# Peptides against a protein of PDB entry 4XPM, part 149

Target 1, 160 residues: chain A of PDB entry 4XPM
Amino acid sequence: VMLHSKNVKGFLENTLKPYDLHSVDFKTSSLQSSMIITATNGGILSYATSNNDVPKNSINEINSVNNLKMMSLLIKDKWSEDENDTEEQHSNSCYPVEIDSFKTKIYTYEMEDLHTCVAQIPNSDLLLLFIAEGSFPYGLLVIKIERAMRELTDLFGYKL
Target 2, 67 residues: chain B of PDB entry 4XPM
Amino acid sequence: DIKGTIAFDTHGNVIESTGVGSQRIEDIGDLSKVTLDAEGFAQVQGDSLLVHLYKRNDITLAVYTSA

## One batch from the design tools (peptide; made by RFdiffusion4, then SolubleMPNN)

Design b2_p23_6_s4 (from b2_p23_6, 10 letters changed)
Fold by OpenDDE base, seed 2:
Structure b2_p23_6_s4 (fold): chain B 160 residues (1-160), chain C 67 residues (1-67), chain A 23 residues (1-23)
Amino acid sequence: as target 1 above (160 residues)
Amino acid sequence: as target 2 above (67 residues)
Amino acid sequence: SQLSKEELKELYEKLLKEIYEQS
């Protein structure tokens, strides 16, 4: 079983939704972006964004896509470095997790004023990447991406 | 009455913060070191506020009250 | 006012329920 591109796109779009925690009167913004990228080259396989729609083929659209490409490459590079750095894997920005007996890690990265987190889909060549505003707490972002990754079992073990 | 809250994970990262809790994120360092009772509860005097702590599943909730 | 253990636990459970339902 393999998720089709359209199905993945729809899934990522659903991950954009914000939190509204009425119990404590706390709410977040929507995620700016949700992406699946390759762990090897940082290429974007699928993405969703909450940015306002811009005219197709406009310079603003091009800039937006280019910005996502740049961020994905930067985060992939940082992730790759950390995967080869034992000290970084023991920092508070690294969360070892286990999903259905598969082990992976969630990393949080500050990107300018944005809060990001990335995780390798277990035993795969793919990374799941969330980009949020700086007001989005890292602890909550980690919970969000962990829960999302649990729904991507079809991609577990995916090799390019 | 509740003056604010902070929820944080075992890494000390914020899950949520409200009210006075949003202005006291630096408290997490000390709160994470507080010894909890067998049921996961503790109370800590913090400034003019009382902090109520509860931890069960790797998430700690701190509730700030005036008394 | 002072918050009871039961009230605190209830708030905790409500909060976590909301988080995971919305995740």
Scores: peptide ipSAE 0.785, ipTM 0.956, DockQ to the pose 0.912
Fold by OpenDDE base, seed 5:
Structure b2_p23_6_s4 (fold): chain B 160 residues (1-160), chain C 67 residues (1-67), chain A 23 residues (1-23)
Amino acid sequence: as target 1 above (160 residues)
Amino acid sequence: as target 2 above (67 residues)
Amino acid sequence: SQLSKEELKELYEKLLKEIYEQS
């Protein structure tokens, strides 16, 4: 079973929602962006953004998309380096996780003033990438992306 | 009453912070080293505030109170 | 103290429940 494009897009849209933890009166902003990118070249296969108030084909939209492309490429490069660096994999920025007997890693990266989190979809050539404001705590971002990956079983093992 | 909270994971990364906890993120380093009792609880005195700790699994909750 | 172990545990459970429900 393959996920249709609209299904993936809708899934990513849903991941944008913020937290509102009433028990402790803590809330976050929405994720700025949520993407599935290729691990090979950082190409964006699907994405969702919280900023949808830009007219299509406008210069602002083009700049926004280009910015996402740049960030995805940079994060992919950093991820690739870390996947070949044992020391980086043992830092506090790396979370080894196991989902359905598949092992993967979640990495947190500071990108300018943004908090990002990236993880390889298990046994695949795809990365799930969350981009949030700097106020979004990393520990919560990690929980968010782990739970999200557990819902992407159809993409497990996907090879380009 | 509660003056603030910090929740953090085993990597020392913040999960949430509120109130005075938001201004005391640097406490995580020390709080993560506190010895918990058999039920996962501890109390730590910090300046004028008392920190109540509870950890069950991978998440530690610190609650700051005046007493 | 102002916060008992039972109250702290309850708060913890509420917090985790919210986190995972919203994740």
Scores: peptide ipSAE 0.786, ipTM 0.956, DockQ to the pose 0.803
Fold by OpenDDE base, seed 4:
Order: structure tokens, then C-alpha cells, then sequence
Structure b2_p23_6_s4 (fold): chain B 160 residues (1-160), chain C 67 residues (1-67), chain A 23 residues (1-23)
């Protein structure tokens, strides 16, 4: 199944769903945002947000999108720095993983009061980025983004 | 009898926390160093709570009980 | 009664199942 632009958008929207772990009576909020961005410039190729009540073409929508652009750029910059820092790659904020024989890394970053995680889609120029509230635990975010990447095989090897 | 839980990964990051576990995230540092038996179990006596540990792969579950 | 190993293991397996089903 080929991933088209609208399919990617729908995929990202599905990643927003919260956890509800009845076994231990634990639940999370929805992700604030889910994005696919370029590793080169932090440009947003596709995104989804939990707040869809903002009127189209309004100032509030523009501000919201601009905020996402800023966040993506900041996280891309931090990711780029860490990818060139051996010490950072061995910190507890970095999770080396292997998906279908492809190696990648998941990074967790605290951005103001938000919890974020980002990972390079294997062998690609793309990053998958999750933004959540500070109450969303990092260990669970890591699991979430790893599982999500496993569903993006069509983007493996994607080059700009 | 369960007063709370903490699940955490090998990096010491929380996966979930409930009850008294949510107020004892700092315990992860010590709990991660506990020697488990051959089946992956351990018990650690705390101040007033007993912590039951189980680890199968890369995730540890800590369950807090009164006894 | 105290939490048994069997009960703890069962809880663990239920928890992990939920996490991965919802991921």
C-alpha cells in the first residue's frame, strides 16, 4: 500500500490517540502534535494536532502553525547537534533501535513544559516528531514512536 | 492491596505510574539496581511499603503494597 | 494477602499487552 500525502496525514492523526491502560488504571492525554519533518531544515511535510477547533485562515490558526514550525526547527537543531555528538548518543535521552535491519535513534527532549521525542525514519531525510504534555511519560513516548515508525516502511529510504 | 505502580525502561524513564508510585519516581534509581532472581522477581522493603519487582525483557514493573 | 509472583506476572503481561495494542 502506497502512502500518499493524505494517507500520511491520516496516519499522523491516528498517532494522536491517548493511552488508557486499564490494567493499572493509567491514562494519558492525547498527543499535542504529530509531525513528519525534514532532517535538513526542519520543514514540516505533514502534521496533525489534537486541537482542531481553530477556525481556518484565522490569526489563531496561523499562530498555531507558526508555533509548530518553531518547535520543529528547534528540535531538528538539537537532533542535528546530538547526531554529531557521541556522548549525547550514549545518554539516557537516546534510544538506539533497529527496525527491519535498519538502524535509527530515538531522542527525547524537554521543550519548555512539553515532552517531545524525535526519530529519523530509517535511511531517510525525514524525522518523525511527537509533542506531548509534560505529564506524558518519556518511556511511553519512546514505545509509541518506535511502533509508529514500524508502520512507515513506505518512507524508509526517502531522500529529498 | 496494591497502593501504586511504576513501570520503567532500562534508561530509567517512566512508562507509567499510578497511586503512591506517582509520588515515588525517585525510587527508580535504586530499584533499577536490585538483583532479580532467576525468574525476574524481587522484593524490596521500603519505609512502610513493600515493592514487588518483575522484569522480563527491558521493562520493569514495580508494584507497591502494604505487605 | 501478599501479591504473588503469579499475580504480578499476570499484571505485567496485561499491562504490556495493552501498551502494544494501543501503540
Amino acid sequence: as target 1 above (160 residues)
Amino acid sequence: as target 2 above (67 residues)
Amino acid sequence: SQLSKEELKELYEKLLKEIYEQS
Scores: peptide ipSAE 0.785, ipTM 0.956, DockQ to the pose 0.828
Fold by OpenDDE base, seed 3:
Structure b2_p23_6_s4 (fold): chain B 160 residues (1-160), chain C 67 residues (1-67), chain A 23 residues (1-23)
Amino acid sequence: as target 1 above (160 residues)
Amino acid sequence: as target 2 above (67 residues)
Amino acid sequence: SQLSKEELKELYEKLLKEIYEQS
């Protein structure tokens, strides 16, 4: 069983939701973007964004999509470099995790004023990518992406 | 009375921060080195605030109080 | 008034519960 594209899109849209922790009176903004991209070329297979008020086929939409494509490619490149760098894998920006006996890594990257988090879906050619504002704490972002990845078991082992 | 909180992971990255905790993120470096008791608790007296620590798993919660 | 261990533990559990419920 594999997740259908429409189901994945809906899943990504749900990941955009902010935290509202009433126990300590802490809340975040929504994620700016949530994407599943290829680990090979950084191609976007599915994405969701909080900015959905842009008219279709407008110049602004084209620019925003192009920006996402560029960010995806840049983050994929950085991820690829780090996957081949033992020093980077031992930094505080790398979280080795195990999900259902599958090993993967979560990386946090500062991109201009944005906080990003990326992780390879276990044993797959796919990456899950979250982009948030700088006010979104990295520790919480890591928890968010780990929990999200646990819901994508249908994509485990997916090869292009 | 609680003046603020900081929750952080084993990498020293913030999970959440509120109140005075939001202005004391730099405390994580020292707080992460504090020896906890058998139940996972500790108290650290700061400059003007008392910090209450609790760690059960990989997440540490620091609560700042006036006393 | 000083924060007790029980209160701190309760706050911790509430916080984690919220985080994971909303994740």
Scores: peptide ipSAE 0.785, ipTM 0.956, DockQ to the pose 0.834

Design b2_p23_7_s1 (from b2_p23_7, 15 letters changed)
Fold by OpenDDE base, seed 3:
Structure b2_p23_7_s1 (fold): chain B 160 residues (1-160), chain C 67 residues (1-67), chain A 23 residues (1-23)
Amino acid sequence: as target 1 above (160 residues)
Amino acid sequence: as target 2 above (67 residues)
Amino acid sequence: LSLTEEQKAKLRELFDSLLKEIL
């Protein structure tokens, strides 16, 4: 099924959901934000945030969106640097993965007190970006974004 | 009689932690070096607690018990 | 030093349950 803009938004909103494990007594917070951004300029194509309490068109909403724009740009820049650095690609912050014979990489980045991870959607000009609180463990965050990417096959190969 | 758990990946990053495991994240470094048997299991005495290890598919689960 | 078969079984069960929830 083709992913339209509203479908992508809904998908990202679903990724915000926390883990609530029952096998062990462990639960996470919701993701703070989930975004699809351009790999070229870090522009936000779609996003979802757990902060639904902000009134529309308020100063707080504007500031929140601006913050997301800034974060996405910073992470895109870091990702771009790492993609051109073989040493960084072999660090513990880089997870090479393969999805349906397509290869990509998941990077984890500490941003202030937040835990983030980003991955290029295979063969595309797009990045999937998760932003979580510092309490969200990186290992689980990586698993989460990998599983999410497996649901974005319609975007594989997407070029701007 | 589980006192806590830690699950971690091959990068040493936490997947989940509970109980006393949440306070022993620093154990991951040593636990990752433990030699496992042919089935992926090990048992290690770690600072007054017994640690049961199981690794499969690049994920290690550590279970802390008193004995 | 070594886990019993019962201990191994319990550990596998817990592991499998965990994987089912996170994957």
Scores: peptide ipSAE 0.775, ipTM 0.953, DockQ to the pose 0.929
Fold by OpenDDE base, seed 5:
Structure b2_p23_7_s1 (fold): chain B 160 residues (1-160), chain C 67 residues (1-67), chain A 23 residues (1-23)
Amino acid sequence: as target 1 above (160 residues)
Amino acid sequence: as target 2 above (67 residues)
Amino acid sequence: LSLTEEQKAKLRELFDSLLKEIL
């Protein structure tokens, strides 16, 4: 089964859901944004945001989208730099992971007060990007994105 | 009685924190250096609280108790 | 300072519960 655009959008929307732990009294906020972007240009292929109360075609919506585009580009650039930097790949901001025998890396980046996490979908030209509030701990954010990537097997190996 | 918890990964990044644990994130540095027994457990004195440690699969759980 | 077997069991249970929720 192929993952269609609607499926991708729905998937990203589902990733916005917060953690609400019952084993311990801990819960997170929803992700601010979840995106699939190109590793080459940082272009947004699909995105979801928790702020859905903005009127369509409004100036505020345009500004919001533009902000996402900016963040996407910045994070892509940082990711590209790190992928070419062995030191950064061995920093605490890089998590090498293996999913179904495919290797990838998860990077954490602080963007102003936001916590972000980005990972290349295995063997693909695509990046999965989570943007969360600063209260969302990085360790959990990494776990979240790893778990999410395991659901994107249809995109493994996708080349532009 | 549990006063709080901290769970953290091998990078020292927080996975979750509750109660007094939320106020003791700085303990992660020291807790990560604690020698665990063969089963992955340890108990250490942290400030005025006891810290119960358990590590498995690169995740460390610290439970803060009064005793 | 050493944990009792009971303490270890409780800690392990909590850990398992937490893992189940986050993984």
Scores: peptide ipSAE 0.774, ipTM 0.953, DockQ to the pose 0.926
Fold by OpenDDE base, seed 1:
Structure b2_p23_7_s1 (fold): chain B 160 residues (1-160), chain C 67 residues (1-67), chain A 23 residues (1-23)
Amino acid sequence: as target 1 above (160 residues)
Amino acid sequence: as target 2 above (67 residues)
Amino acid sequence: LSLTEEQKAKLRELFDSLLKEIL
């Protein structure tokens, strides 16, 4: 059973929520964007953004989507390069993880002043991509995306 | 009394930081090298503050105190 | 320097609370 597009959209929207820790006095901003893209071409299959106050079909919305397309392509390209580079896979920007016996990797990438995190959904042709402000710490961002991937088991093994 | 905290992973990346910990992110390099006891604890002197360390599940929590 | 059992307990509690929020 695969997730419906609306369910995926809603899932991504939920990932935008910030951390508001009570154990310690620490808060994050909301994620700027959350996306599922293809590992093959960097095409956006689904996305959510924190600034949803933009009217549909407006120039601002178009620009926003275009920006996401650009970022997704750039990150996909970097991810592809790193997946073929053993040295990069052993850097502090790469987190090998195992989810339900499936192995994948989480990468962190600095994009201008933004903190990004991308991970291949296990055994799939899909990538999960988080884009956050620079104030969002990478260690927490990695934890966030790992936990999110654990909720996407329906997409494990998905091939285009 | 706690003056601040830093939580970081095995890659040295910050998970969270508060108080004086937010101003001492550079300490992670040294803190990550501290020898922990069998239970995962350590106490070290950091500048004018005492640092209490606890590591479990690849996460290290550093708590800064005056004593 | 070594932590007391009370200090360890407090630190462990804080750690557990933090983990509960982030994991």
Scores: peptide ipSAE 0.772, ipTM 0.953, DockQ to the pose 0.924
Fold by OpenDDE base, seed 2:
Structure b2_p23_7_s1 (fold): chain B 160 residues (1-160), chain C 67 residues (1-67), chain A 23 residues (1-23)
Amino acid sequence: as target 1 above (160 residues)
Amino acid sequence: as target 2 above (67 residues)
Amino acid sequence: LSLTEEQKAKLRELFDSLLKEIL
């Protein structure tokens, strides 16, 4: 079953929700952005952002989207480099994971003061990308994206 | 009487931190090297605090207490 | 230093609660 574009966007919007733990007194901010991008050129197929206070079609919105485009491209490039670098694949910034017998990797990248993580949707030409504030711990961010990716089985094997 | 907590993964990255744990992220390096018992537990003494450790499924929880 | 069974139980419970929230 193919995910409709609206369904994908809704999914991404849901991933923006913060953690608010009760077992311990810990909470995170919402993700700044959640995106599905192409692994080929970093093109944004779908995205959600927590910064929805910007008027639509405003210059600020355009700048925000442009910023996302730039970040997605940069992260895609770094991801591509790491996928061809054995040393980077064995660093603390790389988490090999297996989802339903499909293998993939989660990478964490610091983008200025932001914490990001990216993972290839298994056997696909797509990447899932989370962008969070620096206060969002990497360990939790990795868990978050892994759990989210498990809900995207319909995109496994998707080729452009 | 928990003074704080740190949860971290096998890469040493923080999952969560609270209380005094938030100020002791640097402890992860040492805590990750602590030998755990057969059930995954350990207790170590820090500077004026005790640290209770439990590890399961590649996640370690450290709980800081006064005793 | 070793944990008592009571301490272990409390720690395990906290761990389980935490996991339930984050996973």
Scores: peptide ipSAE 0.775, ipTM 0.953, DockQ to the pose 0.933

Design b2_p23_7_s2 (from b2_p23_7, 13 letters changed)
Fold by OpenDDE base, seed 3:
Structure b2_p23_7_s2 (fold): chain B 160 residues (1-160), chain C 67 residues (1-67), chain A 23 residues (1-23)
Amino acid sequence: as target 1 above (160 residues)
Amino acid sequence: as target 2 above (67 residues)
Amino acid sequence: MTLSEEQKKKLKELFDSLLKEIL
């Protein structure tokens, strides 16, 4: 199914859903945020948040969005730095993966008390970014973002 | 009589943890070094609990039971 | 120090169930 621009936010909203495992008694929280950002400037192209309690057009909403923009930029900067650092690419925080013959990397970053992971959408100028609470295990977060990227094939090769 | 579980990846990062496993995340370091049989299984004594290990597709599942 | 066939079966089934939920 073709993923159009109008459907991107809906896709990201769906990624917010927590894991609710029944094989073992384990459940995560929802992701705090899910974003597609530019690899060039860290600009947010689309985003979804689990915080639906903030009134629209309120100063609190603006502050929340601004915070999201800040985190996006910071993570983009760290990602860019690591992509130019061979040692960091071999650290335990970097997961090389291959999706449909396209190679990319998933990075995990601790941001204050939050667990984050980011990955370049294969051969694109875009990054997929997940932000979760500190209780969300990194191993599962990596799996989550890898599976999500496999559903974004329409964005593979996207150039700004 | 499962007392808990830990699933972890090759980086030692947790995928899931339940029961007593949630209190034994530090075991991952040692569990990752355990020699598995040809089918990917092992059984080891972890403190006062028995740990059943199975690894496949770069994921290790540890199941804690009473010894 | 070794798993029985029954133990292996149960463990593998649990693993398979877990994978089905997360992958």
Scores: peptide ipSAE 0.761, ipTM 0.951, DockQ to the pose 0.925
Fold by OpenDDE base, seed 1:
Order: structure tokens, then sequence, then C-alpha cells
Structure b2_p23_7_s2 (fold): chain B 160 residues (1-160), chain C 67 residues (1-67), chain A 23 residues (1-23)
């Protein structure tokens, strides 16, 4: 079974939802953006953003997309560097995880005042990328992206 | 009687923080070094607060109380 | 310092509730 593009878009949109905890008095903002990008060149295959009040085909939308492209490229580049750096893989910014016997790594990156998290979809040429406000704690962001990846088993092993 | 909470992972990154815990994120460094009992619990005296610790599944929850 | 059994129970319950929400 393969995820359709529309299904992927909807999935990413769902990941934007904030945490609103009831066990403790804690809540987050929505993710700013959620993307699936290529590990090869950082190209955006699918994305969702919380800033959806921008008219389609407007200059603001174009600028928003361009900004996402820039961020995705920058993060992909950093990810690529870290994947080839043993020391970086042992830093507190790297979380090795195993999902259904598939191994991958989650990286956290600070971009200006934004908290980002990226992870290679296991055995694939794809990366899942979350962009959040600086108030979104990294520990929770990592948990969020790990849980999200567990729902993307159809993309495991996807090669371009 | 909870004054606040901090949950953090094995990397020392915050998962959540509430109340006085939000103002004591710097405590994570010391809290992560506390020896837990066989069940994963500990209790330590903080500044003016008592800290109750529980760790499971690589997540530590710290609960701040007055006593 | 050690926690009482009641304290442990409450703490574990809070932890479980938190986990249920975030995982």
Amino acid sequence: as target 1 above (160 residues)
Amino acid sequence: as target 2 above (67 residues)
Amino acid sequence: MTLSEEQKKKLKELFDSLLKEIL
C-alpha cells in the first residue's frame, strides 16, 4: 500500500496540531510547518503550514513557499553533514531510534528562533521535517516526529 | 500540592514544564544525575521545594512540591 | 530521601497520564 499525495498532505496537516496536555497544565503552539523532503537535494515533496490564511497564488504564498524551500535546503544540508559525522551523531542533537526494527536518527536544529526537527524515513530517500516556534520544547518535538514516522510505514524503503 | 513539573528525556531536553518547573529548567542537569531506586523513583530536596522523580521509558518526570 | 508508597502511586499515575497524551 502506498500513500497518495493527498493522503500525505492530510497527514502532514494533522501533524501541525498542537499539544494540549490535561495531565499537566501545558500546551504548545501548532507546528509552523511540516514537510516531507528529499534527502538528496532537499526538494519538497509535500508540505503543510499553519499559516493558511494567505491567498493562493499570492505573492505572500510564493514567499512562504520560497522560505520553506530555503529552510528545507539548509536543514537537508546540515542533516547530510551530520550523517557523515560520527561526533555529531553522538551529540544531544541526535536521537537514534528504531521503528519496527528499522533504524533511523532524529536531529534537532535551531534555526534563528525556530525549533526544527528532521528525521530520515527509515531506509528511504525521504526526510520528515517539523518546524516549530522556539517555545516548543525539543524533547517533545522529538517525540512528536518519532510518533509521526511510525505512521509513515508505507514510505519506509522509498527510493527516488 | 504540586507547585510545578518538568519532564525531560535522556538528552536533558525538556518535554514539558509547568509552574515553578518552568523557572527551574536548569535543574535538569542535577536531576538527571540523581540515583533512582529499583522502581525508578527518587526524592530530593531542592531549593525550598521537594522534588519527586520518576523515570521510565527514558523519560524523567520531576514534580515540585512544598513537602 | 525516599518516597512513600502513596507518593509513588500518585507520581506514577501522573506519569502514565502524561505518557498517554504525548505518545
Scores: peptide ipSAE 0.761, ipTM 0.952, DockQ to the pose 0.918
Fold by OpenDDE base, seed 2:
Structure b2_p23_7_s2 (fold): chain B 160 residues (1-160), chain C 67 residues (1-67), chain A 23 residues (1-23)
Amino acid sequence: as target 1 above (160 residues)
Amino acid sequence: as target 2 above (67 residues)
Amino acid sequence: MTLSEEQKKKLKELFDSLLKEIL
């Protein structure tokens, strides 16, 4: 079944859920944001945020959306640079992964005090982007986005 | 008698940390160099705690105990 | 230093439990 806008939005909202481990006494915060953006221009196709306390149509909401647009563009630009930089692809901030015989890379980026990770949906013009608080460990964030990517097979090969 | 844990990946990035492990993230550098047995286990003596190691599927779990 | 078989068992069980939660 093809993912429509509502389906994607719901998926992204679900990715916001935190880890609450019981095997060990460890829990994370919710993701601040989860987005699907274009790899071409960093445009946001869909997004979800955990900050639902902002009144709709308020100046704070506008600022929040604008901030997401700015962050998505910055991360997209960094991703684009790294995709053309062999050294960056071999750094500890790059995780080559294979999902159902499709190869992609997960990158981690520090954005001020936030922890972010981004991955190209295999063979597509789309990027999946997670933004978390600095307390969210990168290793777990990478696992989270990899697991999420495995649920987006319908978007594999998507071209704009 | 677990005093803490650290789980980390092959890049040295934390997956989770608890207890004393949360204050010993810097140990990952040394722990990643420990030689494991054929089953993926090792035990090393820290400053005052024992560290029990198990690695599988590119994930290492370190468990800190008093003994 | 080496772990006992019991220690290995407990450690592996904890590892398995953790993986089940995060993967």
Scores: peptide ipSAE 0.761, ipTM 0.951, DockQ to the pose 0.927
Fold by OpenDDE base, seed 4:
Structure b2_p23_7_s2 (fold): chain B 160 residues (1-160), chain C 67 residues (1-67), chain A 23 residues (1-23)
Amino acid sequence: as target 1 above (160 residues)
Amino acid sequence: as target 2 above (67 residues)
Amino acid sequence: MTLSEEQKKKLKELFDSLLKEIL
């Protein structure tokens, strides 16, 4: 099944769902945001947020969108720097992973009081970006984004 | 008997924490250095609690108990 | 210190349950 814009949006919305573990008494908040952005300039191709209750065309909505744009750009910049830095690629904030024989890296970044995680969709010009509250543990966030990327095989190799 | 849990990855990052484990995140440093048996298990006496360890597929689960 | 077989069994079961939820 081909991924269309609506399908991607729906996918991202689904990634917002929190973990609610029953094996242990542990639950997370929903992701604050989930985005697919370009690796080239950090442009947002698709996004979902957990606070969709903001009225359309309101100042709050504009501020929220602008904030996402800012965060995506900042994270893209840091990701780009790290991808060109072998030392950073071997740091504790970098997780090399393999999905269906495709290799990629997951990076964790602290953004003020937020926990973020970004990964290049294998062989593509796209990044998947999760933004969560500071209470969302990084180890679980990494697992979450890895599992999510396994569902985006249609975007593997996508070039702009 | 479980007082809490911590699950963490090979980077020392928390996957989950519950109960007393949530207050003992700093234990990960020491727990990650514990030698496990051939099956991936260990038991460590720490402070006033007993810690049961199991590691598989680069994930370590620590279970805190009173005994 | 070593775990008993019963302790190992319970711990492994908890681990498996956890993984099933997060992976």
Scores: peptide ipSAE 0.761, ipTM 0.951, DockQ to the pose 0.923

